# Designs tried in a protein design run: peptides against a protein of PDB entry 7MKK. Part 85

Target 1, 71 residues: chain A of PDB entry 7MKK
Amino acid sequence: SMKEKVKAKLVEIRKFVPFIRRVRIDFQDTLSKVQGHRLDALVNLLDREDVSMSSLNKIEVIIDKLRTRFN

## One batch from the design tools (peptide; made by RFdiffusion4, then SolubleMPNN)

Design b2_p28_2_s1 (from b2_p28_2, 11 letters changed)
Fold by OpenDDE base, seed 5:
Structure b2_p28_2_s1 (fold): chain B 71 residues (1-71), chain A 28 residues (1-28)
Amino acid sequence: as target 1 above (71 residues)
Amino acid sequence: MEEMKKREQEEDEFLDELEEEVDKVPKL
């Protein structure tokens, strides 16, 4: 079902939470205060169970951009 | 229903702005 697909996608995206936290710490001096606060808010968003498939697809694109820049 | 739609819109706006901020960071 669509609900099962959303749950599976959320589980896969949550595997990147340690990476997002690592980027936030390792690049703290390079990131603006706004960028740092938005990364903290992204981690907090991923703690929720009620994230849409649209939002999860946008988060995947953002994670791929972060991996390309900060890997 | 309206509260869920409003939250999805606020999440989409937040994520669009986060993507723009990530695009401004120099590639290291």
Scores: peptide ipSAE 0.578, ipTM 0.867, DockQ to the pose 0.857
Fold by OpenDDE base, seed 2:
Structure b2_p28_2_s1 (fold): chain B 71 residues (1-71), chain A 28 residues (1-28)
Amino acid sequence: as target 1 above (71 residues)
Amino acid sequence: MEEMKKREQEEDEFLDELEEEVDKVPKL
């Protein structure tokens, strides 16, 4: 079902939460306060069970951009 | 149903702004 696809995608995206937290900490002095706050908010969003497939697809693009910049 | 659509819109706006902020960070 669509619900099962969303749940599976959320599980895959959550594997990157430790990476997002690492970027937030390791580059804290390079990141602006706004950028740091938005990364914290992204982690908090991924703690929810009610994230849409649209949002999860955008988050995947953001994670790929973070990986390209931060290893 | 309306509250869920509003939340999805707010999430989309937040993610679009986050993507823009990530684009401003130089490659390290």
Scores: peptide ipSAE 0.579, ipTM 0.868, DockQ to the pose 0.860
Fold by OpenDDE base, seed 1:
Structure b2_p28_2_s1 (fold): chain B 71 residues (1-71), chain A 28 residues (1-28)
Amino acid sequence: as target 1 above (71 residues)
Amino acid sequence: MEEMKKREQEEDEFLDELEEEVDKVPKL
């Protein structure tokens, strides 16, 4: 079902939460206060069970951009 | 239904702004 697809995508995206937290801490002095706050808010968003497929697809693009810069 | 659509819009706006902020970060 669509609900099962959303749940599966959310599980896959949540595997990157430790990476996002690590970027937020290790690069705190490089990141602006706004960028740091938005990364904290992204982690909080991924703690929700009601994230849409649209939002999860945007988050995947953002994670790929983070990996390209910080990995 | 309206509250869910409003939340999805606020999430989309937040994620678009986050993507723009990530694009401003130089490669390390």
Scores: peptide ipSAE 0.578, ipTM 0.867, DockQ to the pose 0.889
Fold by OpenDDE base, seed 3:
Formats: sequence, structure tokens, C-alpha cells
Structure b2_p28_2_s1 (fold): chain B 71 residues (1-71), chain A 28 residues (1-28)
Amino acid sequence: as target 1 above (71 residues)
Amino acid sequence: MEEMKKREQEEDEFLDELEEEVDKVPKL
């Protein structure tokens, strides 16, 4: 079902929460205050269970960009 | 139904702005 696909995608994306938190801390002096606050908000969004598939797909693109720049 | 659509729009706007901010960070 679509609900099952969303749940599976959310589980996969949540594996990157430790990475996002690490980027937020390790690059705190390089990131603007706005960028830091948005990364904190992204982690908080991923704690929710009611995230759409559209939002999860955007989050995946953002994580891939973060990995390319900070990993 | 309208409240859930508003939340999804706010999440989409937030994510679009976050993507733009990530694009401004120089490659390390």
C-alpha cells in the first residue's frame, strides 16, 4: 500500500539522522545560524510519522547533497 | 483535511528553502 511505502521510506531516511546531527555539530562554525536551525528542524521533522512521500523524496535529495558536500 | 494540506505545504516550503541553503554551502 502507499502507507506501507511511506513507512519503508521513512525507515530508510531515518538511518541518516545521525549523519545530519553530525554535520550540524562538526560544521557549526561554517554553517550560518539559519542553516543550523534548518538542519535541527529537519531532524525534528524526521521524528514524525505523518510525513508525506513528496516530503520524504525532497529530504532524500537534501541528504544526498549533504553527503556530497560533507562526507 | 485542510489542516493536513496546509502542513504539507509548509513542509514543502521549508524543504525547498533548506535545499536552497544547502546549495549555497561551498563544497568542502
Scores: peptide ipSAE 0.579, ipTM 0.867, DockQ to the pose 0.863

Design b2_p28_2_s2 (from b2_p28_2, 14 letters changed)
Fold by OpenDDE base, seed 3:
Structure b2_p28_2_s2 (fold): chain B 71 residues (1-71), chain A 28 residues (1-28)
Amino acid sequence: as target 1 above (71 residues)
Amino acid sequence: SSSERKKAEEEDEFLDELLKEVDSVPVL
């Protein structure tokens, strides 16, 4: 079901929360306040249980792009 | 509800802007 797919996607995306937090901290001095806030908001969003598949797909793309540029 | 729709729209806008920034900002 779509509900099960959403749950599975959320579990997989949450594995990258520590990575997102690390990016936020490692580049804290170079990021603007808005950029830092967006990364914080991204982490906070992933703490929720009611995230849509559309949002999760966008988040996955964001994480993939971050992973390409960050080790 | 109207509040739920507003929150969803704000979330989409936030994610769309972040997508643009990751492509255009050197530090991300």
Scores: peptide ipSAE 0.552, ipTM 0.850, DockQ to the pose 0.594
Fold by OpenDDE base, seed 1:
Structure b2_p28_2_s2 (fold): chain B 71 residues (1-71), chain A 28 residues (1-28)
Amino acid sequence: as target 1 above (71 residues)
Amino acid sequence: SSSERKKAEEEDEFLDELLKEVDSVPVL
């Protein structure tokens, strides 16, 4: 079901919360306040259980882009 | 509800803007 797929996706995406936090902290001095706030909000969003599949797919793309540039 | 729809729209806007920033900003 879509519900099961969403839950599975959320579990996988949550594995990258520590990574997002690392980006937020490691680049804190070069990020704007808005950019830092957005990364914080991204982490907070992933604490929720009612995140849509569309949002999770966008978050996955964001993480992939961050991973490419962080490393 | 109206409040739920507004929150969802704000969430989508936030994620869309973040996507654009990650592409355009060298730091991210």
Scores: peptide ipSAE 0.552, ipTM 0.850, DockQ to the pose 0.588
Fold by OpenDDE base, seed 2:
Structure b2_p28_2_s2 (fold): chain B 71 residues (1-71), chain A 28 residues (1-28)
Amino acid sequence: as target 1 above (71 residues)
Amino acid sequence: SSSERKKAEEEDEFLDELLKEVDSVPVL
């Protein structure tokens, strides 16, 4: 079901929460307040259970872009 | 509900802006 697919995708994306936290902290001095807040909000969003597949797909793209730039 | 729709719209806007910033900002 779509619900099961969303849950599976969420589990996979959550594996990158530590990475997002690392980006947030490692670049804290160079990030604007807004940028830092957005990364914090991203982590908080992934703690929720009601995230849509559309949002998860966007988050995956964000993570891929971050990984490309920050390893 | 109206509040849930508003929250979803704000979430989409937040994610869209973050996508743009990752591409355009050297720091991200």
Scores: peptide ipSAE 0.550, ipTM 0.849, DockQ to the pose 0.593
Fold by OpenDDE base, seed 4:
Parts: sequence; structure tokens; C-alpha cells
Structure b2_p28_2_s2 (fold): chain B 71 residues (1-71), chain A 28 residues (1-28)
Amino acid sequence: as target 1 above (71 residues)
Amino acid sequence: SSSERKKAEEEDEFLDELLKEVDSVPVL
């Protein structure tokens, strides 16, 4: 079901929360307040259980883009 | 509900802006 697919996707995306937190901390001094807040909000969003598949797909793209530019 | 729809729209806008910044900002 779509519900089960969303749950599975959320579990996989949550594996990258430590990476997102690392980006946020490593670049805290160079990021604008808005950019830092967006990364914080991204982590907070992944704590929710009601994230849509559309949002999870966008988050996956964001993480992939971050991984190409950061270690 | 209208409030749930507004939250979804704000979430989409937030994620879309973050996508743009990752592509265009040198720091990200």
C-alpha cells in the first residue's frame, strides 16, 4: 500500500538525519540564518509520521544534492 | 481542512526553496 511505501521511505530517509545535522553544524558560520533554519526545519520534518510521499521524494533529492557537494 | 492544506503548501514552498539554494548557493 501507499501507506507502507511512505513508512519504508521515511525509514530510509531518516538514516541521513545525522548527515544533515553535520552539514548544519560544519557550515553554521557561513550559512545565513534562513539557510540554517531551513536545515533545522528539514530535520524536524523528518521526526513527523505524517510526511507525504511527494515531500519525501523532494527530501531525497535535497539529500542527494547535498551528498554531491559535501563529504 | 484549509489549515492542513496551508501547512502542505508551506512545506512544499520550504522544500522547493531549499532545493533551489542547494543548486545555486556556493556554501550549500
Scores: peptide ipSAE 0.551, ipTM 0.849, DockQ to the pose 0.581

Design b2_p28_2_s3 (from b2_p28_2, 13 letters changed)
Fold by OpenDDE base, seed 4:
Structure b2_p28_2_s3 (fold): chain B 71 residues (1-71), chain A 28 residues (1-28)
Amino acid sequence: as target 1 above (71 residues)
Amino acid sequence: SEKKKKEEEKQDEFLDELLEVVDEVPVL
């Protein structure tokens, strides 16, 4: 079902929460307050269970961008 | 529900903005 697909996707995306937290910390001195806040908000969003597939797909793109740029 | 729809729209808007923010994050 779509519901189960969403849950599975959420589980996979949540695996990157520690990574996002690391990015947030490692870039803390270079990020603007707004940028830092938005990354924090992303982590908080992933703690929710009511995230749509559309949102999860966008989050995946965001994570991929972070992974590409984070070195 | 309408409430859920609005929340999803807000989330999508947030994520769209975040996509732009990530592009502005400096490379380490």
Scores: peptide ipSAE 0.458, ipTM 0.831, DockQ to the pose 0.817
Fold by OpenDDE base, seed 2:
Structure b2_p28_2_s3 (fold): chain B 71 residues (1-71), chain A 28 residues (1-28)
Amino acid sequence: as target 1 above (71 residues)
Amino acid sequence: SEKKKKEEEKQDEFLDELLEVVDEVPVL
């Protein structure tokens, strides 16, 4: 079902939460307050259960961009 | 529900903005 697909996608995306947290911390001194806040907000969003498939797909793109730039 | 739809729209707007912000993060 679509609901099961969303849950499975969320589980896969959540595997990158530690990475996002590391980016936030490792570059804390170079990030603006706004940038830091938005990364925190992304992590907080992934703590929720009511994230749509559309949102999860966009988050995947964001994570891919972060991985490309920050290893 | 309309409330759920509005929340999803806000999430979408947030993520669209974040896509731009990530491009502006300095690479050391």
Scores: peptide ipSAE 0.453, ipTM 0.828, DockQ to the pose 0.776
Fold by OpenDDE base, seed 3:
Structure b2_p28_2_s3 (fold): chain B 71 residues (1-71), chain A 28 residues (1-28)
Amino acid sequence: as target 1 above (71 residues)
Amino acid sequence: SEKKKKEEEKQDEFLDELLEVVDEVPVL
């Protein structure tokens, strides 16, 4: 079901939460306050269970961009 | 629900902005 697919995607995306936290800390001095706040907000969003598939797909693109630039 | 729809819209707007923010982060 779509519900099960959303749950599975969320579990996979959550595996990158430590990476996002690491980017936030390692580049804290180069990030603006707004940029840092938005990364914090992304982590907080992933703590929720009510995230749509459309949101998760966008988050996946964001994580891919982060991985390309920071790893 | 209307509440759910509004929250999804807020999330979508936030994520669209974050896509741009990530591209603007300076990397040496």
Scores: peptide ipSAE 0.455, ipTM 0.829, DockQ to the pose 0.788
Fold by OpenDDE base, seed 5:
Structure b2_p28_2_s3 (fold): chain B 71 residues (1-71), chain A 28 residues (1-28)
Amino acid sequence: as target 1 above (71 residues)
Amino acid sequence: SEKKKKEEEKQDEFLDELLEVVDEVPVL
């Protein structure tokens, strides 16, 4: 079902939470307060279960951008 | 529900903004 697909996608996306936290810490001095806050908010969002497939697809794009820029 | 719809809209708005923020992050 679509609900099962959303749950499976969320599990896969959550595997990147440690990476997002690492980006936030490693670049803390170069990030603005707003930029840092947005990354913190992304991590907090991924703790929720009420995230749509549309949102998860956008988050995947964001993570791919981060992985490309931050090795 | 209407509440769920509004929350999804807020999430989408937040994520659209975050896409722009990520593009502006300085990289060494």
Scores: peptide ipSAE 0.455, ipTM 0.829, DockQ to the pose 0.758

Design b2_p28_2_s4 (from b2_p28_2, 13 letters changed)
Fold by OpenDDE base, seed 3:
Structure b2_p28_2_s4 (fold): chain B 71 residues (1-71), chain A 28 residues (1-28)
Amino acid sequence: as target 1 above (71 residues)
Amino acid sequence: KEEEEKKHKEEEEFLDELLEVVDEVPIL
């Protein structure tokens, strides 16, 4: 079902939460205050159970960009 | 329904802005 697909996608995306937290801390001096705040907000969003598939797809693109730039 | 649609819109706007912000970060 769509609900099962959303749940599976959320589980996969949540595997990158430690990476996002690591980027936020290790590159704090490189990141602006705005960039740091937005990464914190992204982590907080991923703590929710009611994230849409469209949002999860955008978050995947964000994570891929972070991985490209931050190893 | 309306409150869920509003939250979804605000979430999408946040993510669209975050995509732009991440594009401004130099490759390390």
Scores: peptide ipSAE 0.453, ipTM 0.823, DockQ to the pose 0.862
Fold by OpenDDE base, seed 4:
Structure b2_p28_2_s4 (fold): chain B 71 residues (1-71), chain A 28 residues (1-28)
Amino acid sequence: as target 1 above (71 residues)
Amino acid sequence: KEEEEKKHKEEEEFLDELLEVVDEVPIL
């Protein structure tokens, strides 16, 4: 079902939460307060169960950008 | 349903803005 697909995608995206937290910490001195706050908000969003597939797809793009720039 | 749709829209707007913010972070 669509609900099962969303849940599966959310589980896969949540695997990157430790990475996002690590980026937030390792680049704390480079990130603005706003940028740091938004990364914190992204992690908090991923704690939710009601994240849409559209949002999860956007989050995947964000993670891919982070992996490219913060390697 | 309508409240959830509004919340999803606000979430997507947040993510769109976050995409821009990530692009503005200096590359080390």
Scores: peptide ipSAE 0.465, ipTM 0.828, DockQ to the pose 0.848; fails the geometry check
Fold by OpenDDE base, seed 5:
Structure b2_p28_2_s4 (fold): chain B 71 residues (1-71), chain A 28 residues (1-28)
Amino acid sequence: as target 1 above (71 residues)
Amino acid sequence: KEEEEKKHKEEEEFLDELLEVVDEVPIL
């Protein structure tokens, strides 16, 4: 079902939470307060269970961009 | 349902702004 697909996608995206936390810390001195807050808010969003498939697809794009630049 | 739709819209707006931040920071 669509609900099962959303849950499976959320489980896969959550595997990148430690990576997002590392990016946030490694660039803490370069990021503005607003930029840092948005990365913190992304981590907090991934702790929720009611994230839509459209949101999860956007998060995947963001993670792929981060992975491309940070290796 | 309406509250969920509003919340999903706010999440998508937040993610669109975050995508812009990632694109604007040369190191990110």
Scores: peptide ipSAE 0.456, ipTM 0.828, DockQ to the pose 0.732
Fold by OpenDDE base, seed 2:
Parts: C-alpha cells; sequence; structure tokens
Structure b2_p28_2_s4 (fold): chain B 71 residues (1-71), chain A 28 residues (1-28)
C-alpha cells in the first residue's frame, strides 16, 4: 500500500539522521545560524510519522546534496 | 483534509527553502 511505501521510505531516510546530525555539528562554525537551525528542523521533521512521500523524496534530494558537498 | 494539506504544503515549502540553503553552503 501507499502507507507501507511511505513507512519504508521513512525508515530508509531515517538511516541518514546520524549523518545530518554529524554535518550540523562538524560544520557548526561554518554554517550560518539559519542553516544550522534548518538542519535541526530537518532532523526534527524526520522524527515525525506523518511525513508525506513528496516530502520524503525532497528530503532524499537534500541528503544527496549534503553527501556531495560534505564528503 | 485541509489541515493536513496545509501542514504538508508548509513542510514542502520548508524543504524547498532548505534545498536552496544547502546549495548556498560552500562545497567541502
Amino acid sequence: as target 1 above (71 residues)
Amino acid sequence: KEEEEKKHKEEEEFLDELLEVVDEVPIL
């Protein structure tokens, strides 16, 4: 079902939460306050269970960009 | 459901803005 697909995608995306947290901390002095706050908000969003598939797909793109730019 | 749709819209707007912010960070 679509609900099962969303849940599976959320589980996969959550595997990158430690990476996002690591980026946030390791580059805390390089990131602006707004950039840091938005990364914190992204992590907080991933703690929710009501994230849409469209949002999860956008988050995947964000993670791919972070992986590309932060090694 | 209007409240859920509004929340999802705000979430997507946040993520769209975050995409731009990530693109502004220097490549390391």
Scores: peptide ipSAE 0.462, ipTM 0.827, DockQ to the pose 0.892

Design b2_p28_3_s1 (from b2_p28_3, 11 letters changed)
Fold by OpenDDE base, seed 3:
Structure b2_p28_3_s1 (fold): chain B 71 residues (1-71), chain A 28 residues (1-28)
Amino acid sequence: as target 1 above (71 residues)
Amino acid sequence: SELEELLELLDELFKEQEEEEKRKEEEK
């Protein structure tokens, strides 16, 4: 079901939460206040259980961009 | 929604960063 797929995708995306937190801390002095806030908001969003598949797909793209830019 | 706005802003942020780095390299 779509619900099962969403939960599976969320589990996979959550594997990158430690990475996002690491970027947030390691580059804190390089990131602007707004950039840091957006990363914090992204981490908090991934703690939710009600994120849509559409949103999770967009988050995956964001994570890929983070990996390209910072790692 | 708030979520949609966040995701759009994050996308724009990284595009802006890429363009900034490109400009810096071209000026060297």
Scores: peptide ipSAE 0.184, ipTM 0.607, DockQ to the pose 0.084
Fold by OpenDDE base, seed 4:
Structure b2_p28_3_s1 (fold): chain B 71 residues (1-71), chain A 28 residues (1-28)
Amino acid sequence: as target 1 above (71 residues)
Amino acid sequence: SELEELLELLDELFKEQEEEEKRKEEEK
């Protein structure tokens, strides 16, 4: 079902939470307060269970771009 | 820059989240 797909996607995306946290710390001195807050909010968003597939797909793109820059 | 593009994507994400939450509240 779509609900099962969302849950599976969320589980996979959550594997990158430690990576996102690392990026937040590594760039803390270069990021504006707003930018830092957005990364913090991204981590917090992934703690929720009601994230839509649309949002999860966008988060995946964001993570891919972060990986390209930060590995 | 690549970082700026990433931040724009984050802005779009949270704008979508805000609109989604707004719709949920309006449907209650």
Scores: peptide ipSAE 0.212, ipTM 0.683, DockQ to the pose 0.707
Fold by OpenDDE base, seed 2:
Structure b2_p28_3_s1 (fold): chain B 71 residues (1-71), chain A 28 residues (1-28)
Amino acid sequence: as target 1 above (71 residues)
Amino acid sequence: SELEELLELLDELFKEQEEEEKRKEEEK
């Protein structure tokens, strides 16, 4: 079901939470307070159970862009 | 910059999230 797919995607995306936290710290000195807050909010969003597949797909794109900058 | 593009994507994400939450509240 779509619900099962969302749950599976959320589990996979959550594996990147530690990575996002590291990015937040790595860029802390170059980010404004608002920009830093947005990354913090992203982590908080991933703690929720009511995230849509559309949102999860967008988050995946964001994570991919972060990965290209880190490595 | 790529960082600015990333932050714009975050803005779009949270705009969508706000709209989704609004729809859920209206359905209750």
Scores: peptide ipSAE 0.212, ipTM 0.688, DockQ to the pose 0.742
Fold by OpenDDE base, seed 5:
Structure b2_p28_3_s1 (fold): chain B 71 residues (1-71), chain A 28 residues (1-28)
Amino acid sequence: as target 1 above (71 residues)
Amino acid sequence: SELEELLELLDELFKEQEEEEKRKEEEK
């Protein structure tokens, strides 16, 4: 079901939460205030259980770009 | 730039999330 797919995607995306937190801290001095706030908000969003598949797909693209930009 | 694209995607994400929350509240 779609609900099961969302849950599975959320589990996979959450594996990157430690990475996002590490980026936020390690690059804190080079990130703008807005960029830092957006990363904090992204981590908080992934703590929720009611994130849509549309949002999760966008988050996956964002994480891929973060990995490219911040190693 | 790559950084500008990332910022745009983050803005789009949270705009969508805000609209989703708004819809949920309006449906109650």
Scores: peptide ipSAE 0.213, ipTM 0.687, DockQ to the pose 0.799

Design b2_p28_3_s2 (from b2_p28_3, 11 letters changed)
Fold by OpenDDE base, seed 1:
Structure b2_p28_3_s2 (fold): chain B 71 residues (1-71), chain A 28 residues (1-28)
Amino acid sequence: as target 1 above (71 residues)
Amino acid sequence: SELEELNKLLDELFDEEEEEEKRKKEEE
């Protein structure tokens, strides 16, 4: 079902939460306050269970961009 | 820049989340 797919995607994306947290901490002085806040908000969003597939797909793109930028 | 692109993606994400929350409230 679509609901099952969303849950599976959420589990997959949540595996990157430690990475996002590390980016937030390791580059805290490099990131703007707004960027830091956005990363915090992103982590908080991933703590929710009602995240849409659309949002999860967008988050995946964001994570890929973070990986490219911060390696 | 890559940073500008990232910021744009983050803005788009949270704009979508705001609209989704509005839709949910309207459906209730």
Scores: peptide ipSAE 0.322, ipTM 0.738, DockQ to the pose 0.807
Fold by OpenDDE base, seed 5:
Structure b2_p28_3_s2 (fold): chain B 71 residues (1-71), chain A 28 residues (1-28)
Amino acid sequence: as target 1 above (71 residues)
Amino acid sequence: SELEELNKLLDELFDEEEEEEKRKKEEE
């Protein structure tokens, strides 16, 4: 079902939470205040169980951008 | 730039989440 697919995608995306936290801290001097706040909000969003597939797909693109920019 | 594109994607994400929460509250 779509619900099962969303849950599976969320589990996969959550594997990158430690990476996002590391980017937030290790590159804090490179990040603007707004960028830091957005990364904090992104981590908090991934703690939720009601994230849509659309949002999860966008988050995947964001993580790819972070990986390219910060390692 | 790459940072501008990242910021745009983050803005789009949180705008979408805000609209989703708004829709959820309106349906309750």
Scores: peptide ipSAE 0.320, ipTM 0.737, DockQ to the pose 0.836
Fold by OpenDDE base, seed 4:
Structure b2_p28_3_s2 (fold): chain B 71 residues (1-71), chain A 28 residues (1-28)
Amino acid sequence: as target 1 above (71 residues)
Amino acid sequence: SELEELNKLLDELFDEEEEEEKRKKEEE
């Protein structure tokens, strides 16, 4: 089902939460306040169970960009 | 730039989440 697909995607995306937290901390001095806040909010969003597939797909792209830029 | 693109994607994400939350509140 779509619900099962969303949950599976969320589980996979959550694997990157430690990475996002590390980026937030390790690059805190070079990130703007807005960028830092966005990363904090991104982690908080991934703690929710009601994230849409649309949002999860966008988050995946964001994580790919973070990996390219910061790791 | 790469950072500008990242920021744009983050803005788009959170704008979407804000609109989703607004819709949920309007449906309550």
Scores: peptide ipSAE 0.323, ipTM 0.739, DockQ to the pose 0.747
Fold by OpenDDE base, seed 2:
Structure b2_p28_3_s2 (fold): chain B 71 residues (1-71), chain A 28 residues (1-28)
Amino acid sequence: as target 1 above (71 residues)
Amino acid sequence: SELEELNKLLDELFDEEEEEEKRKKEEE
């Protein structure tokens, strides 16, 4: 079902939460306050159970951009 | 720049989340 697909995608995306936290900390002095806040908000969003597939797909793109820039 | 693109994607994400929250509140 679509609900099962969303749950599976959320589990996969949550695997990157430690990475996002590391980016936030390791580059804290390089990131603007706004960028830091956005990363914190992104982590908080991923703690929710009601994230849509559309949002999860966008988050995946964001994580790919973070990996390209910071890894 | 890549950072500008990242910021744009973050803005789009949180705009979508705000609209989803509004829809959920309207359905309650």
Scores: peptide ipSAE 0.319, ipTM 0.738, DockQ to the pose 0.761

Design b2_p28_3_s3 (from b2_p28_3, 12 letters changed)
Fold by OpenDDE base, seed 3:
Structure b2_p28_3_s3 (fold): chain B 71 residues (1-71), chain A 28 residues (1-28)
Amino acid sequence: as target 1 above (71 residues)
Amino acid sequence: DELEELLKLLDELFEEEEKAKKEKEKKE
């Protein structure tokens, strides 16, 4: 079901929460206030259970870009 | 610029989430 797919993807995306937190802290001096706030908000969003598939797909792209830039 | 693109994607994400939130609240 779509619900199960969303749940599975959320679980996979949540594996990157520690990475996002590390980026937020390790690059705090490099990141603008806006960028820092966006990363905090991203982590908070991933703490929710009601994230849509469209949002999860976009988050995946964001994480890939973060990995390219900061990993 | 990679950072500009990232910021744009983050903005689009949260715009989408706010829209989804409003739609959810409307359906409840």
Scores: peptide ipSAE 0.244, ipTM 0.686, DockQ to the pose 0.893
Fold by OpenDDE base, seed 4:
Structure b2_p28_3_s3 (fold): chain B 71 residues (1-71), chain A 28 residues (1-28)
Amino acid sequence: as target 1 above (71 residues)
Amino acid sequence: DELEELLKLLDELFEEEEKAKKEKEKKE
């Protein structure tokens, strides 16, 4: 079902929460205040159970961009 | 700029979340 797909996607994306936190810390001096705040908000969003598939797909793209930029 | 693109994506994400929040509030 779509609900099961959303749940599975959320589980997979949550695997990157430690990475996002690491980026936030390692680049704290390089990131602007707004960038840091947005990363914090992203982590907080991933703690929710009611994130839509649309949002999860966008988050996946964001994580890919973070991996490209900060690795 | 890669950072600008990332910021745009984050803005779009949270715009969607804000719309979803407003829709939820409307249904309550």
Scores: peptide ipSAE 0.249, ipTM 0.691, DockQ to the pose 0.826
Fold by OpenDDE base, seed 1:
Structure b2_p28_3_s3 (fold): chain B 71 residues (1-71), chain A 28 residues (1-28)
Amino acid sequence: as target 1 above (71 residues)
Amino acid sequence: DELEELLKLLDELFEEEEKAKKEKEKKE
């Protein structure tokens, strides 16, 4: 079902939360308060259970960009 | 939309960080 697919995708995306947290820490001294808050906001968004598939796909793109730039 | 704003802000973050990295590398 669509609900099951969303749940599976959310689990997949959440695997990158530790990576996002590492980026937040590794670049803490170079990031502005606003930039740091953006990463924190991303992590907080992934703690939610009501994230749509569309949103999850967009987040995946962001994570891929993070990996390209920071890893 | 909050997510849309976040995505834009994160894109901006990546560009800013890349610039900062290049400037740091140039000074070294």
Scores: peptide ipSAE 0.215, ipTM 0.635, DockQ to the pose 0.054
Fold by OpenDDE base, seed 5:
Structure b2_p28_3_s3 (fold): chain B 71 residues (1-71), chain A 28 residues (1-28)
Amino acid sequence: as target 1 above (71 residues)
Amino acid sequence: DELEELLKLLDELFEEEEKAKKEKEKKE
């Protein structure tokens, strides 16, 4: 079902939460306040259970770009 | 600029989340 697909995608994306937190902390001095707040908000969003498939797909692209930039 | 594109995607994400929140509140 779509609900099962959403849950599976959320589990996979949550594996990157520690990475996002590391980016937020390790690069805190090079990030603007706005950039820092956006990363904090992204981590907080991934703590929710009611994230849509559309949002999860967009988050996946965001994580890939974070990895390219900071990893 | 990769950073600019990332920031744009984050803005779009949270705009979608705000719309979803408003739609949920309207249906309650």
Scores: peptide ipSAE 0.246, ipTM 0.687, DockQ to the pose 0.732

